# Designs tried in a protein design run: peptides against a protein of PDB entry 3S8F. Part 35

Target 1, 157 residues: chain A of PDB entry 3S8F
Amino acid sequence: VLTLFVAVPSLMTAFTVAASLEFAGRLRGGRGLFGWIRALPWDNPAFVAPVLGLLGFIPGGAGGIVNASFTLDYVVHNTAWVPGHFHLQVASLVTLTAMGSLYWLLPNLTGKPISDAQRRLGLAVVWLWFLGMMIMAVGLHWAGLLNVPRRAYIAQV
Target 2, 166 residues: chain B of PDB entry 3S8F
Amino acid sequence: DEHKAHKAILAYEKGWLAFSLAMLFVFIALIAYTLATHTAGVIPAGKLERVDPTTVRQEGPWADPAQAVVQTGPNQYTVYVLAFAFGYQPNPIEVPQGAEIVFKITSPDVIHGFHVEGTNINVEVLPGEVSTVRYTFKRPGEYRIICNQYCGLGHQNMFGTIVVKE

## One batch from the design tools (peptide; aimed at target 1 N147, target 2 T39 K138)

Design b2_p17_1 (made by RFdiffusion4; failed a check: too like the target's own chain)
Pose (drawn by RFdiffusion4):
Structure b2_p17_1 (pose): chain A 157 residues (1-157), chain B 166 residues (1-166), chain P 17 residues (1-17)
Amino acid sequence: as target 1 above (157 residues)
Amino acid sequence: as target 2 above (166 residues)
Amino acid sequence: DRALLLALLWFVFLASL
């Protein structure tokens, strides 16, 4: 029960952050129900990386609520589902957010500029990392529901 | 406009938060339902039941695997199961279908998992402790036990079998 | 029953999603 309550701050974060992004999209001219998304600064890796991380957090958090549901945990406990859940949370959102900081924080700390080429390379890196985490989340959640255990060298069997 | 967008955002946020709370409460009620059904039998016994891992293979209910299945009620069997590096005894565990099975599971060495494929049986096995779970097998046949807690280099090949007789 | 928990799991997962 208390774990289901720990989920409320992230459910609140989902709205406060989503509304903040929608407000920014509208300031930048975006209209429609989706125009506000397209109008956001998708050329800036510091923007893109946390946003993609937040997208993967939606299934990441859904899996966490499942794991927190006591008897439901007996379906997925110590299976590949659990790494599927935590790759979406820490290996995607937290890691992508830190990667995006290379693009505003590093210049601030070192005075070293980020070139146009380095910016585009950062875009590719955060997209490939995000997409790779999403594909693996699919493979691990599914294999977990099929009772494949975590922490195993299953290629040797 | 900022004032307006702000007001509207807070108003709809309050709505979302109430909905999201109502959803979580429904999940809590649904979990409470499972705890009142036979499906809750796989929840391990909360009472502490200590044993000694260094003598469990020499004395006590785990010393003779052939004697591991004991009828404890008219439709009940207790099964003493040893999960060790890297296997389970007895092998196979043989039980009748439709009977309630109380598995008492311990380990002489390291922590092992006990995950019965196709069931909700999924319990950690700690040396010095007895893990007790309950389940009734509705379908006869062979069930594979998977060790799902890393117990060393033999972990990926650590399996066992439950045969549910007709 | 495992089937019950799986149905409930999908319900919780998709609703949460």

Design b2_p17_1_s1 (made by RFdiffusion4, then SolubleMPNN; from b2_p17_1, 8 letters changed)
Fold by OpenDDE base, seed 4:
Structure b2_p17_1_s1 (fold): chain B 157 residues (1-157), chain C 166 residues (1-166), chain A 17 residues (1-17)
Amino acid sequence: as target 1 above (157 residues)
Amino acid sequence: as target 2 above (166 residues)
Amino acid sequence: DLDELLALLQLVFSTAL
């Protein structure tokens, strides 16, 4: 149980980002409990990518709590569940944040803005990446619950 | 207005941090509930058993695979299993159907996995530590043991068998 | 027990996803 307190810094970080998003959305004219979400710049891949990463991080973080639970970890440890968790944390949050960073950084470093076509392509890439990662992650978690082992080329199920 | 922005950000941060703390307590409560209602089969870490990995092959209950299966009571057995690079000892492990089996698993070399297909037996095996798992096989047959912790070049081929006899 | 917990988790995944 005490191990769960290690989640505090992660939760603080995640919700600090959420606070920044709410501020930004409200600054852009969003109102109400959820109106600020719609006001965010969803047309910018530099924004969308890390936000989608954060969305993937939510179930990943929940999985982290599961993995940190003594009794629940017994069920999922060294099964396909674990790489499912990794792909939500590393291949979703970290990777999408890196993608978003590049979509912002490269135009600024080169002094050349991205074209509208490049922007649309970037959005497509980020959304497709997120969708694919969610499908794979759900599959890995499900397989893990079916006791498919990690680090094995064979499985009973 | 930078000052106004800082004040607004602080307000939102406080709100979300409060929510974060609330969620933390919810998660702790859920874990506490799970521990209170689903503790069957869980062995607390406080009962950690240690062994010398450098001598485990030469002396003690793991030294002779022919003596690995020990009857400890009526329909109760203890099985002393070694996980090593790259296999299990004894192999096969022969146990009777319906008996309560206590597996005592350790390693003489590196960290291995002990995953028994068709069961909920899934533990890491650390040199110097003894993993203890209790299980009763209800159905006769062969159960494959899989190493699910990377242990070297032969990891992917490291398998064992439990034979449950009627 | 852990088997029941596993079954519950499997049920949640199978029904919700």
Scores: peptide ipSAE 0.027, ipTM 0.780, DockQ to the pose 0.186
OpenDDE base, seeds 1, 2, 3, 5: peptide ipSAE 0.025, 0.017, 0.012, 0.017; ipTM 0.771, 0.753, 0.759, 0.753

Design b2_p17_1_s2 (made by RFdiffusion4, then SolubleMPNN; from b2_p17_1, 10 letters changed)
Fold by OpenDDE base, seed 4:
Structure b2_p17_1_s2 (fold): chain B 157 residues (1-157), chain C 166 residues (1-166), chain A 17 residues (1-17)
Amino acid sequence: as target 1 above (157 residues)
Amino acid sequence: as target 2 above (166 residues)
Amino acid sequence: SLEELLALMELVFNTAL
């Protein structure tokens, strides 16, 4: 139980970002419990990418709590579950945040705004990346629960 | 207005922090539920047991693979297993069906894995430590042991076998 | 339940993927 409390700082960090998003959405005219989400700039890949990363981070964080549980870690440790977890953490949140940062940083560094075509392509890239990563992560977690080992080319299932 | 914005941010942060704490309890509850309903056969690790990896092959219960399977009681056995680069000892491990088996696993060299297919046995094996796992094989047959912790060039080929006899 | 979740996941992956 005490080990699970290590999740508190992580949750605080994650939901602090969510709080910032809610504030931003409400500043943009969003109303109600969910209206602020719709008001966020979903047409900007520099925004969408890290937000999608955060969405992927939610199940990853839940998995982190599972991995931190002594008894549950026994079940999932060194199975495909673990790669599923860190692909949500690194290949989703970190990678998408990096992608988003590039969509913001490069135009600012060069002084050249991205074209509309580049913007649309960027949106397609981050959404497809997110979708593919979610499919992969779900698959890895599923395989892990079926006791498929990591770091092995052979498995019973 | 920066002051108004700051106040609003604080309000949202407080709300989301409360939500985060609530979710923490939800996750704890889910873990508790899972443990109560779906962890049959999972036995927590016992007390930390240490061994000298430099002498484990020369003396003690792991030294002789012919003496690795020890009957400790009626239908109860302790099996002393070495995971090494790159295999397991003894190999095969022969145990009776329906017997309570306590595996005592250690390594003389580097960290290995001990993953038994068809079972929930899956532990890391650290030099200097003894991993203890209790399991009862209900079905006779062969169970493959897989190393799921990278241990060197031969890692991918590191396998063992448990033979459960009727 | 966990079993139901696993069954659902298996169904999704076997049918859709």
Scores: peptide ipSAE 0.023, ipTM 0.764, DockQ to the pose 0.077
OpenDDE base, seeds 1, 2, 3, 5: peptide ipSAE 0.020, 0.020, 0.020, 0.014; ipTM 0.778, 0.741, 0.772, 0.735

Design b2_p17_1_s3 (made by RFdiffusion4, then SolubleMPNN; from b2_p17_1, 10 letters changed)
Fold by OpenDDE base, seed 2:
Structure b2_p17_1_s3 (fold): chain B 157 residues (1-157), chain C 166 residues (1-166), chain A 17 residues (1-17)
Amino acid sequence: as target 1 above (157 residues)
Amino acid sequence: as target 2 above (166 residues)
Amino acid sequence: SLDELLALLELVYNTAL
């Protein structure tokens, strides 16, 4: 299995994005080791959504390394662990990025800015989505480690 | 101004790249630690073995369910199991408690799963290949075999049973 | 030691490849 080789450029890309976020935060007046995070536009769902997706991608990426590991795959293969990984990668990162993209794209395409109410609702949606996905993902990974099978309506425990 | 910004971006990228490399080593170290301490409890068994799925039902060790359980030693058995659409053969599989059991599992039709509840036995079964798993049942009773790889319309009902005798 | 290093490298290799 050579999938772990892909982990290197993927990490490089991910942390390059993080570098861009740090730069943006510092341009917005953030100072110190973590002050730049606070300076980012957390009031914009178009920003918050993909960032939350990236945060969900961190444990998902770690899980990807596990899934690609030949020996560790014996433990997690075809268990609830795998769907847990999917929900972090697809239902969190990809989906939240898509949501964020829509919050940017639609106002630009229509020429109509979103209302404050729509903005607040959007923030609620993406945060609740992220929270729900994290809870479910943790549960699925936990169940997978307990040998709960994938693609079955029954469970060992 | 643009040049200054570019240099600043590069500085941040270098820092984060260094961090990324550090994290990579952390992940590798965690995996290595887990494997080194054997906390995963995984014991791979068997060698690459091929079989003709078109004849496996008619000839060979999988052909007769009554002869599927073979004693290979004083406390050692080999069990030749077929995973098929949609069940397992033999069913039930009867083995003694405390014996070392080598399961040799293959399929005559499509890919199936072989997941034994209550154990760490969980393998995919490919037509033309023999999956080999070694396990010792320490507790008597019934262990359900489930298919965790989609194999057709009857996938959800594909079950088997291992009966461990005292 | 060299042996320990080689063992670790082998473990990493077998895990990753």
Scores: peptide ipSAE 0.011, ipTM 0.724, DockQ to the pose 0.057
OpenDDE base, seeds 1, 3, 4, 5: peptide ipSAE 0.011, 0.006, 0.006, 0.000; ipTM 0.769, 0.763, 0.753, 0.733

Design b2_p17_1_s4 (made by RFdiffusion4, then SolubleMPNN; from b2_p17_1, 11 letters changed)
Fold by OpenDDE base, seed 1:
Structure b2_p17_1_s4 (fold): chain B 157 residues (1-157), chain C 166 residues (1-166), chain A 17 residues (1-17)
Amino acid sequence: as target 1 above (157 residues)
Amino acid sequence: as target 2 above (166 residues)
Amino acid sequence: SLEELRELLLLVFTTAL
């Protein structure tokens, strides 16, 4: 149980980022408890991608706590649960953050802004990536809880 | 200005940090509750048992697959299992239905997995260590053993069978 | 038991979805 305190720095970081998002949203005219969310630049793939990554990281982080728990890990260890976990962490957060970074970096490096078509395509890509990742992750976690083994091409279910 | 921005950011951070701490306590409480109420059937961590992986095939209880199943008492058995590249021995493992089975599993070569379908048996097998798992098969039939730890080129084909006899 | 714990986790998981 004490192992859960290892999650404190990560939680602090996550919610600090959330605080920054709230601050940014409010600076953009968002009001109220949730109005700041709508005020964020959802039309920019450079913004949307890492934010979607953060959203995927939330259940992944919760799963990390489970994986770090001695007793709970006994249930999920070396099942499909584990791949589900790190796909949320790596293929969601890290990958989407990288995607978002490219949408910011490339225009700056080339000196050319992205076209509206490129922007729309970028939004489609990151949203579809997120959706696919969530479907896969949910499936893997579910399979893991059904005792589907990790690193095997066959399973009981 | 910088001062106003700093104060504003700090205020939001404090709020979200408070929330984070609250969530932390919720998680701890949930895990603590789970541990307190759902510990039945958990195999306690036993004494660390070591073996020499270089000699485990030649001498000791794992050396002869024909002698791997040992009756230790009324309706109680110990099964000495080797996980190796790429299979298990004995194979099949034959045990009676309803008997208490203590699996003693080790490896002579690399790390393997020991995942028994239809059961909660799922352990990593380390060379030099003995994994101990206690289980009672309630239903007769065949239970497949799957290696769920990468162990080389033949990993995907590394299977065993437990046959539970009526 | 471990199976009960698995079922509990599965229940929580499916409920959360």
Scores: peptide ipSAE 0.215, ipTM 0.836, DockQ to the pose 0.294
OpenDDE base, seeds 2, 3, 4, 5: peptide ipSAE 0.098, 0.045, 0.090, 0.151; ipTM 0.803, 0.808, 0.814, 0.803

Design b2_p17_2 (made by RFdiffusion4)
Pose (drawn by RFdiffusion4):
Structure b2_p17_2 (pose): chain A 157 residues (1-157), chain B 166 residues (1-166), chain P 17 residues (1-17)
Amino acid sequence: as target 1 above (157 residues)
Amino acid sequence: as target 2 above (166 residues)
Amino acid sequence: VIIAFFAFVYALLLHRA
């Protein structure tokens, strides 16, 4: 029960952050129900990386609520589902957010500029990392529901 | 406009939060339902039941695997199961279909998992402790036990079998 | 998404019961 309550701050974060992004999209001219998304600064890796991380957090958090549901945990406990869940949370959102900081924080700390080429390369890196984490989340959640255990060298069997 | 957008955002946020809370409460009620049904039998016994891992293969209910299945009720069998590096004894565990099975599971060495494929049986096995879970097999046949807690280099090949007789 | 995941896993739990 208390774990289901720990989920409320992230459910609140989902709204406060989503509304903040929608407000920014509208300031930048976006209209429609989706125009506000397209109008956001998708050329800036510091923007893109946490946003993509937040997108993967939606299934990441859904899996966490499942794991927190006591008897439901007996379906997925110590299976590949669990790495599927935590790659979405820490290996995607937390890691992508830190990667995006290379693009505003590093210049601030070192004075070293980020070139146009380096910016584009950062875009590719955060997209590939995000997409790779999403594909693997699918493989691991599904294999987990099929009772494949975590922490195993299953290629040797 | 900022004032307006702000007001509207807070108003709808309050609504979302109430909905999100109502959803979580429904899940809590649904979980409470499972805890009142026979499906909750796989929840391990909360009572501490200590044993000694260094003598469990020499004395006590785990010393003779052929004697591991004991009828404890008219439709009940207790099964003493040893999960060790890297196997389970007895092998196979043989039980009748439709009977309640109380698995008492310990390990002489390291922590092992006990995950019965196709069931909700999924329990950690700790040396020095006895893990007790309950389940009734509704379908006869062979069930594979998977070790789902890393117990060393033999972990990926650590399996066992439950045969549910007709 | 949360509801879908919870419901599916909950149904799978009851199925395996």

Design b2_p17_2_s1 (made by RFdiffusion4, then SolubleMPNN; from b2_p17_2, 7 letters changed)
Fold by OpenDDE base, seed 5:
Structure b2_p17_2_s1 (fold): chain B 157 residues (1-157), chain C 166 residues (1-166), chain A 17 residues (1-17)
Amino acid sequence: as target 1 above (157 residues)
Amino acid sequence: as target 2 above (166 residues)
Amino acid sequence: VIEEEFLTVYALLLERS
């Protein structure tokens, strides 16, 4: 019940952020239903990281609703599904947001702008991190659905 | 200029908020549907039952592993299981194939897990509470019980066995 | 996107159940 209650403001916040992104993309010349996405600054790791975090948060949020569901929780509780959910929320959203924040914060604190090489490296790191997290998360969720137990090194499958 | 920008932002926000609300209702509807229907994954639980964890080993239905399996009907059994650091009793748990088994599980020490491989039985066991799970084993053989709740240094080695006899 | 993800998970869970 509490989780579902929190889901409301969380969704509102998420879609407000999406609205801001759409506005920004359109200001940058994006047109059409999806053209604004391409117009966003995908060359900036400080932008890409938190956005990828948000993308990872979508399935994580859905999982949160599942975990909070009275009936569906019987299927997934204390299985590998739960760590999968956690890694999407913490290792994806929170971590990527932190990484993105650092890509903005450190140059400002030191007064030294990042080089082009550092920018490209940052993009690579963020994308690889996201990819790895998605692979692991999908695997954990899948394993959970196959009744692989949480906090155990052994499974029947 | 500022006014125009503000209006534009509001327009996008309104659109996304409308979408958000629509999706919220869809999700609520789906949850409501799941609540209204029974699934094979749902494990029926009994009434909330409490027990004194400090005496559960000394007296009562959990005290003697040899008396843990109680026939309550022609094809019905109740099994009183203790999950403790670090194992289960009785071990093995022997039950007939095709019989309705009611597991009454509690703990004398800390929180444990009771996850039976090959089944949908997966419950947490709290000291002072009795977990009730109903299951019918259709296939004979051995089913491993796994503790999926951290319970101490021996957690990873905490296993039990259910033997289903023909 | 959220709808699609939710429906996918829901379908998988229903299949298991």
Scores: peptide ipSAE 0.019, ipTM 0.761, DockQ to the pose 0.364
OpenDDE base, seeds 1, 2, 3, 4: peptide ipSAE 0.018, 0.019, 0.015, 0.018; ipTM 0.784, 0.743, 0.780, 0.769

Design b2_p17_2_s2 (made by RFdiffusion4, then SolubleMPNN; from b2_p17_2, 12 letters changed)
Fold by OpenDDE base, seed 1:
Structure b2_p17_2_s2 (fold): chain B 157 residues (1-157), chain C 166 residues (1-166), chain A 17 residues (1-17)
Amino acid sequence: as target 1 above (157 residues)
Amino acid sequence: as target 2 above (166 residues)
Amino acid sequence: MALEAFLLTYARLLELG
């Protein structure tokens, strides 16, 4: 149970980022409890990608706490649950952050702004990636709860 | 202007940090609740038992697969299982229906998994350590043992069978 | 494999749903 305290720094980081997003949204004219979300630059793939990564991180992080629990880990360990967790953390958060970084970095390195077509394509890519990742992650977590083993090509469910 | 911005940022950070801490407590509470209400499904961790992986095949209770199933009581058995590259012994493991089975599982070589289909038996098997799992098979039949920990080139083919007899 | 497990489980879940 004490291992759960390892989650504190990660949570602090995540929610600090969330605080920054709220602040940014409010600076952009967002008002109310949720109005700041709408005010964020959702037309920029460099912004959208890492934010979607953060959204994927939420259930992934919760899963990390589960995995760190001695008793709960007994249920999920070496099942499809674990790949589900990894895909949320690596393939969602890390990958989308990297994708977003590229949408920012490439224009700056080349000195050329991205075209509107490239921007729209970028938005489509990151949203589709996120959607696919969420579907897969939910499926893997569910499979894990059904005791589908990890690292096996056969399972009884 | 900078001072106002700084104060605003701090306010948001404090709020979100408070939320973070609250969520942490929620998770801890959920774990505690799960432990309190669902203890029947949790196999208690046994005492750490160690064995020499270099000699486990030569001497001791794992050395002879024919002697791997030991009756320890009227309806109680201990089964000494080796997980190795790439299989299990004994194979099949034959046990009676309704008996309390204590599996003592270890490895002579590398880390393996011991996942029994149709059951909640799922443990890591480490060389030098004995994994202990207690289970009672209620239904007769064949239960497949699956290695769910990568153990080498033949990992994907590493299976065993438990035969539960009426 | 994880992908196969996902697909099989998903199919099973659809049957159960």
Scores: peptide ipSAE 0.028, ipTM 0.775, DockQ to the pose 0.052
OpenDDE base, seeds 2, 3, 4, 5: peptide ipSAE 0.019, 0.013, 0.018, 0.019; ipTM 0.747, 0.761, 0.775, 0.749; seed 5 fails the geometry check

Design b2_p17_2_s3 (made by RFdiffusion4, then SolubleMPNN; from b2_p17_2, 11 letters changed)
Fold by OpenDDE base, seed 2:
Structure b2_p17_2_s3 (fold): chain B 157 residues (1-157), chain C 166 residues (1-166), chain A 17 residues (1-17)
Amino acid sequence: as target 1 above (157 residues)
Amino acid sequence: as target 2 above (166 residues)
Amino acid sequence: TILEEFLLTYAKLLELG
C-alpha cells in the first residue's frame, strides 16, 4: 500500500528531474527532441554517476510496483527477483548517486580539482559499475522468474 | 530573463509529466493484462487460522507426522506441515498424483519459508498462523521444499521433500 | 536476443502450475 501510494509522486519527481536535464541540455546548446542529451556534461563523473543511477532506477521502480502488487508478489516474493530489485535501487541509484556526490564534494572540500586522470578513471568506474549492475540485475530478475529462491544456495534451474 | 527561464522549465515539465502519465497507464495496462489473461501463477489466500505455536507439537493435527496426510474426499487431501528449525514435518510428504492437496503449514518456533521447487508454491510460515496453499501435482516425482526465509544458523540446510506417487 | 529470452521466460512463468 505504501509503495503504491508513493509511486505516483515518485514518478512525477523523476520526470521533473528529467525536465531539468532537458532544460540544462538545451542551455548547453542541445537542440531537437534528443539533442539536448548529447549536450549534457558526460565528461564529468559527478554528473554521469547519478544519471546512470536514475536510469537503473527506472526498471527498479517498475519492479517496486510489481513487488507491491498483491497478486504479482505471489510470483516474485522471496525469489532472486527481490535481490534484483534491491541492486537496482540501492546498489545502482543510491550508490551511484553517492559516488557522483563524492566526485563533487571532495574537490570542493579540499579546494583542489581532480586531475584529468582521476576524472577519466572516475568515468570508467561509474560506467563499469553501471554495466555490471545491469547485468547482475537482469540475471537476478530472470532467475527470479525462473523461481530461483532467495536465501538459498541451490535451485533446480 | 528569470521569467523566461521559468516558463521554459514549465513547458518541459508539462511535456515530461504528460509522458509520465502515459507511462503510468502503460504499466497499469501491462499488469492488468497479465492478471486478466493468466492465473496459473496466483495462489489464493486461505482463511485466517490461528494456532498456538507452543502446543502445536503436542496436540492437534500437526502433532503426529504419521497422521499429517488426511484424505478429505475423493482425490482430495489435507496435509498438515510443520516448518521448524531446521526442517519440515512430515518428511517426506507423500501425496498422490492428480489429487487436490491443501497444505496447512505452521511453525512452532520462528518464521520459515515454504518454497516447493518446480511449483508456484511459495509462502512464508509464521508461528501462530496457519498458511494454506492449494495445489495439484500433475507430474509424479520428488519435489524439494526450500526455506527461503532466514530462520537461524541452520537455515541453509533446511530442506524437505514431497513425493508425488502415481 | 536477451530480451526475447526474457519475454519467453516471463511467458513460461505465467503458465506455471
Scores: peptide ipSAE 0.022, ipTM 0.770, DockQ to the pose 0.240
OpenDDE base, seeds 1, 3, 4, 5: peptide ipSAE 0.015, 0.016, 0.018, 0.019; ipTM 0.781, 0.779, 0.775, 0.762

Design b2_p17_2_s4 (made by RFdiffusion4, then SolubleMPNN; from b2_p17_2, 8 letters changed)
Fold by OpenDDE base, seed 4:
Structure b2_p17_2_s4 (fold): chain B 157 residues (1-157), chain C 166 residues (1-166), chain A 17 residues (1-17)
Amino acid sequence: as target 1 above (157 residues)
Amino acid sequence: as target 2 above (166 residues)
Amino acid sequence: MILEEFLRVYALLLERS
């Protein structure tokens, strides 16, 4: 029961980040309830990558609550569900954030802005990564719910 | 100005806080729903039981695979199972259909998994600790035991069988 | 064998979708 309360500070962190994004979007001219989202710099891979990571982190966080629940963990523990979860957390959020950071860092280190071609390539990379990761994660979670074990090459499904 | 931006951001936090709280309740509701629909019959945690992994093979109820299945009552059995590198004993485990089986599982060496296909039996097995699982096999046949916790170079080949007799 | 298992599971998931 107490473990489930870990969700509280996590959500608090999430809404703080979201608030920052909303502010940024509104500063960029976005208006209305959702218009600020469109106003965010979706043409910059340094922005898009970590945001996509955050988006992937949402279902991962929900899964974290499940995994942290004693009763629910009994169902999913050491199944394909678990790899599905941490791929969202590590391979999505952390990895995409790292990718995004590089798109910001490298131009600063070299003193040269990225070319338009590099920018477009970067966008393609992060979006494709996100898409692939979502497909993989959904598959792993689904398989986990079917009681497919992790760390096993065979399963009765 | 960072300070001004910070103050402005605070204006949005109230709304997002409300949203976060709403999402918290949504998650709780989803958990409750999952518990109600998907976790019926989940085996509750039992009493912690400890054993000496260095002697479990030599003495006690796990020492003789031929005596691993013990009838404890009418249509009730206790099965003492060892998970080791790299297999299970006894193997096969033979139990009657419809009987209430209490598995007492431990390890003499490293951490293993005990995942029985076709069932909800899925526990980690720790040296020095006894995992207890209660299950009733309703269908006769063979059930494969899979180690789903990495335990060494032979982990991927670590299997057992439960034979449920009519 | 691992690849085959992945493909098998994937196919099953597709059928259930």
Scores: peptide ipSAE 0.025, ipTM 0.772, DockQ to the pose 0.044
OpenDDE base, seeds 1, 2, 3, 5: peptide ipSAE 0.018, 0.023, 0.018, 0.017; ipTM 0.779, 0.756, 0.774, 0.752; seed 1 fails the geometry check

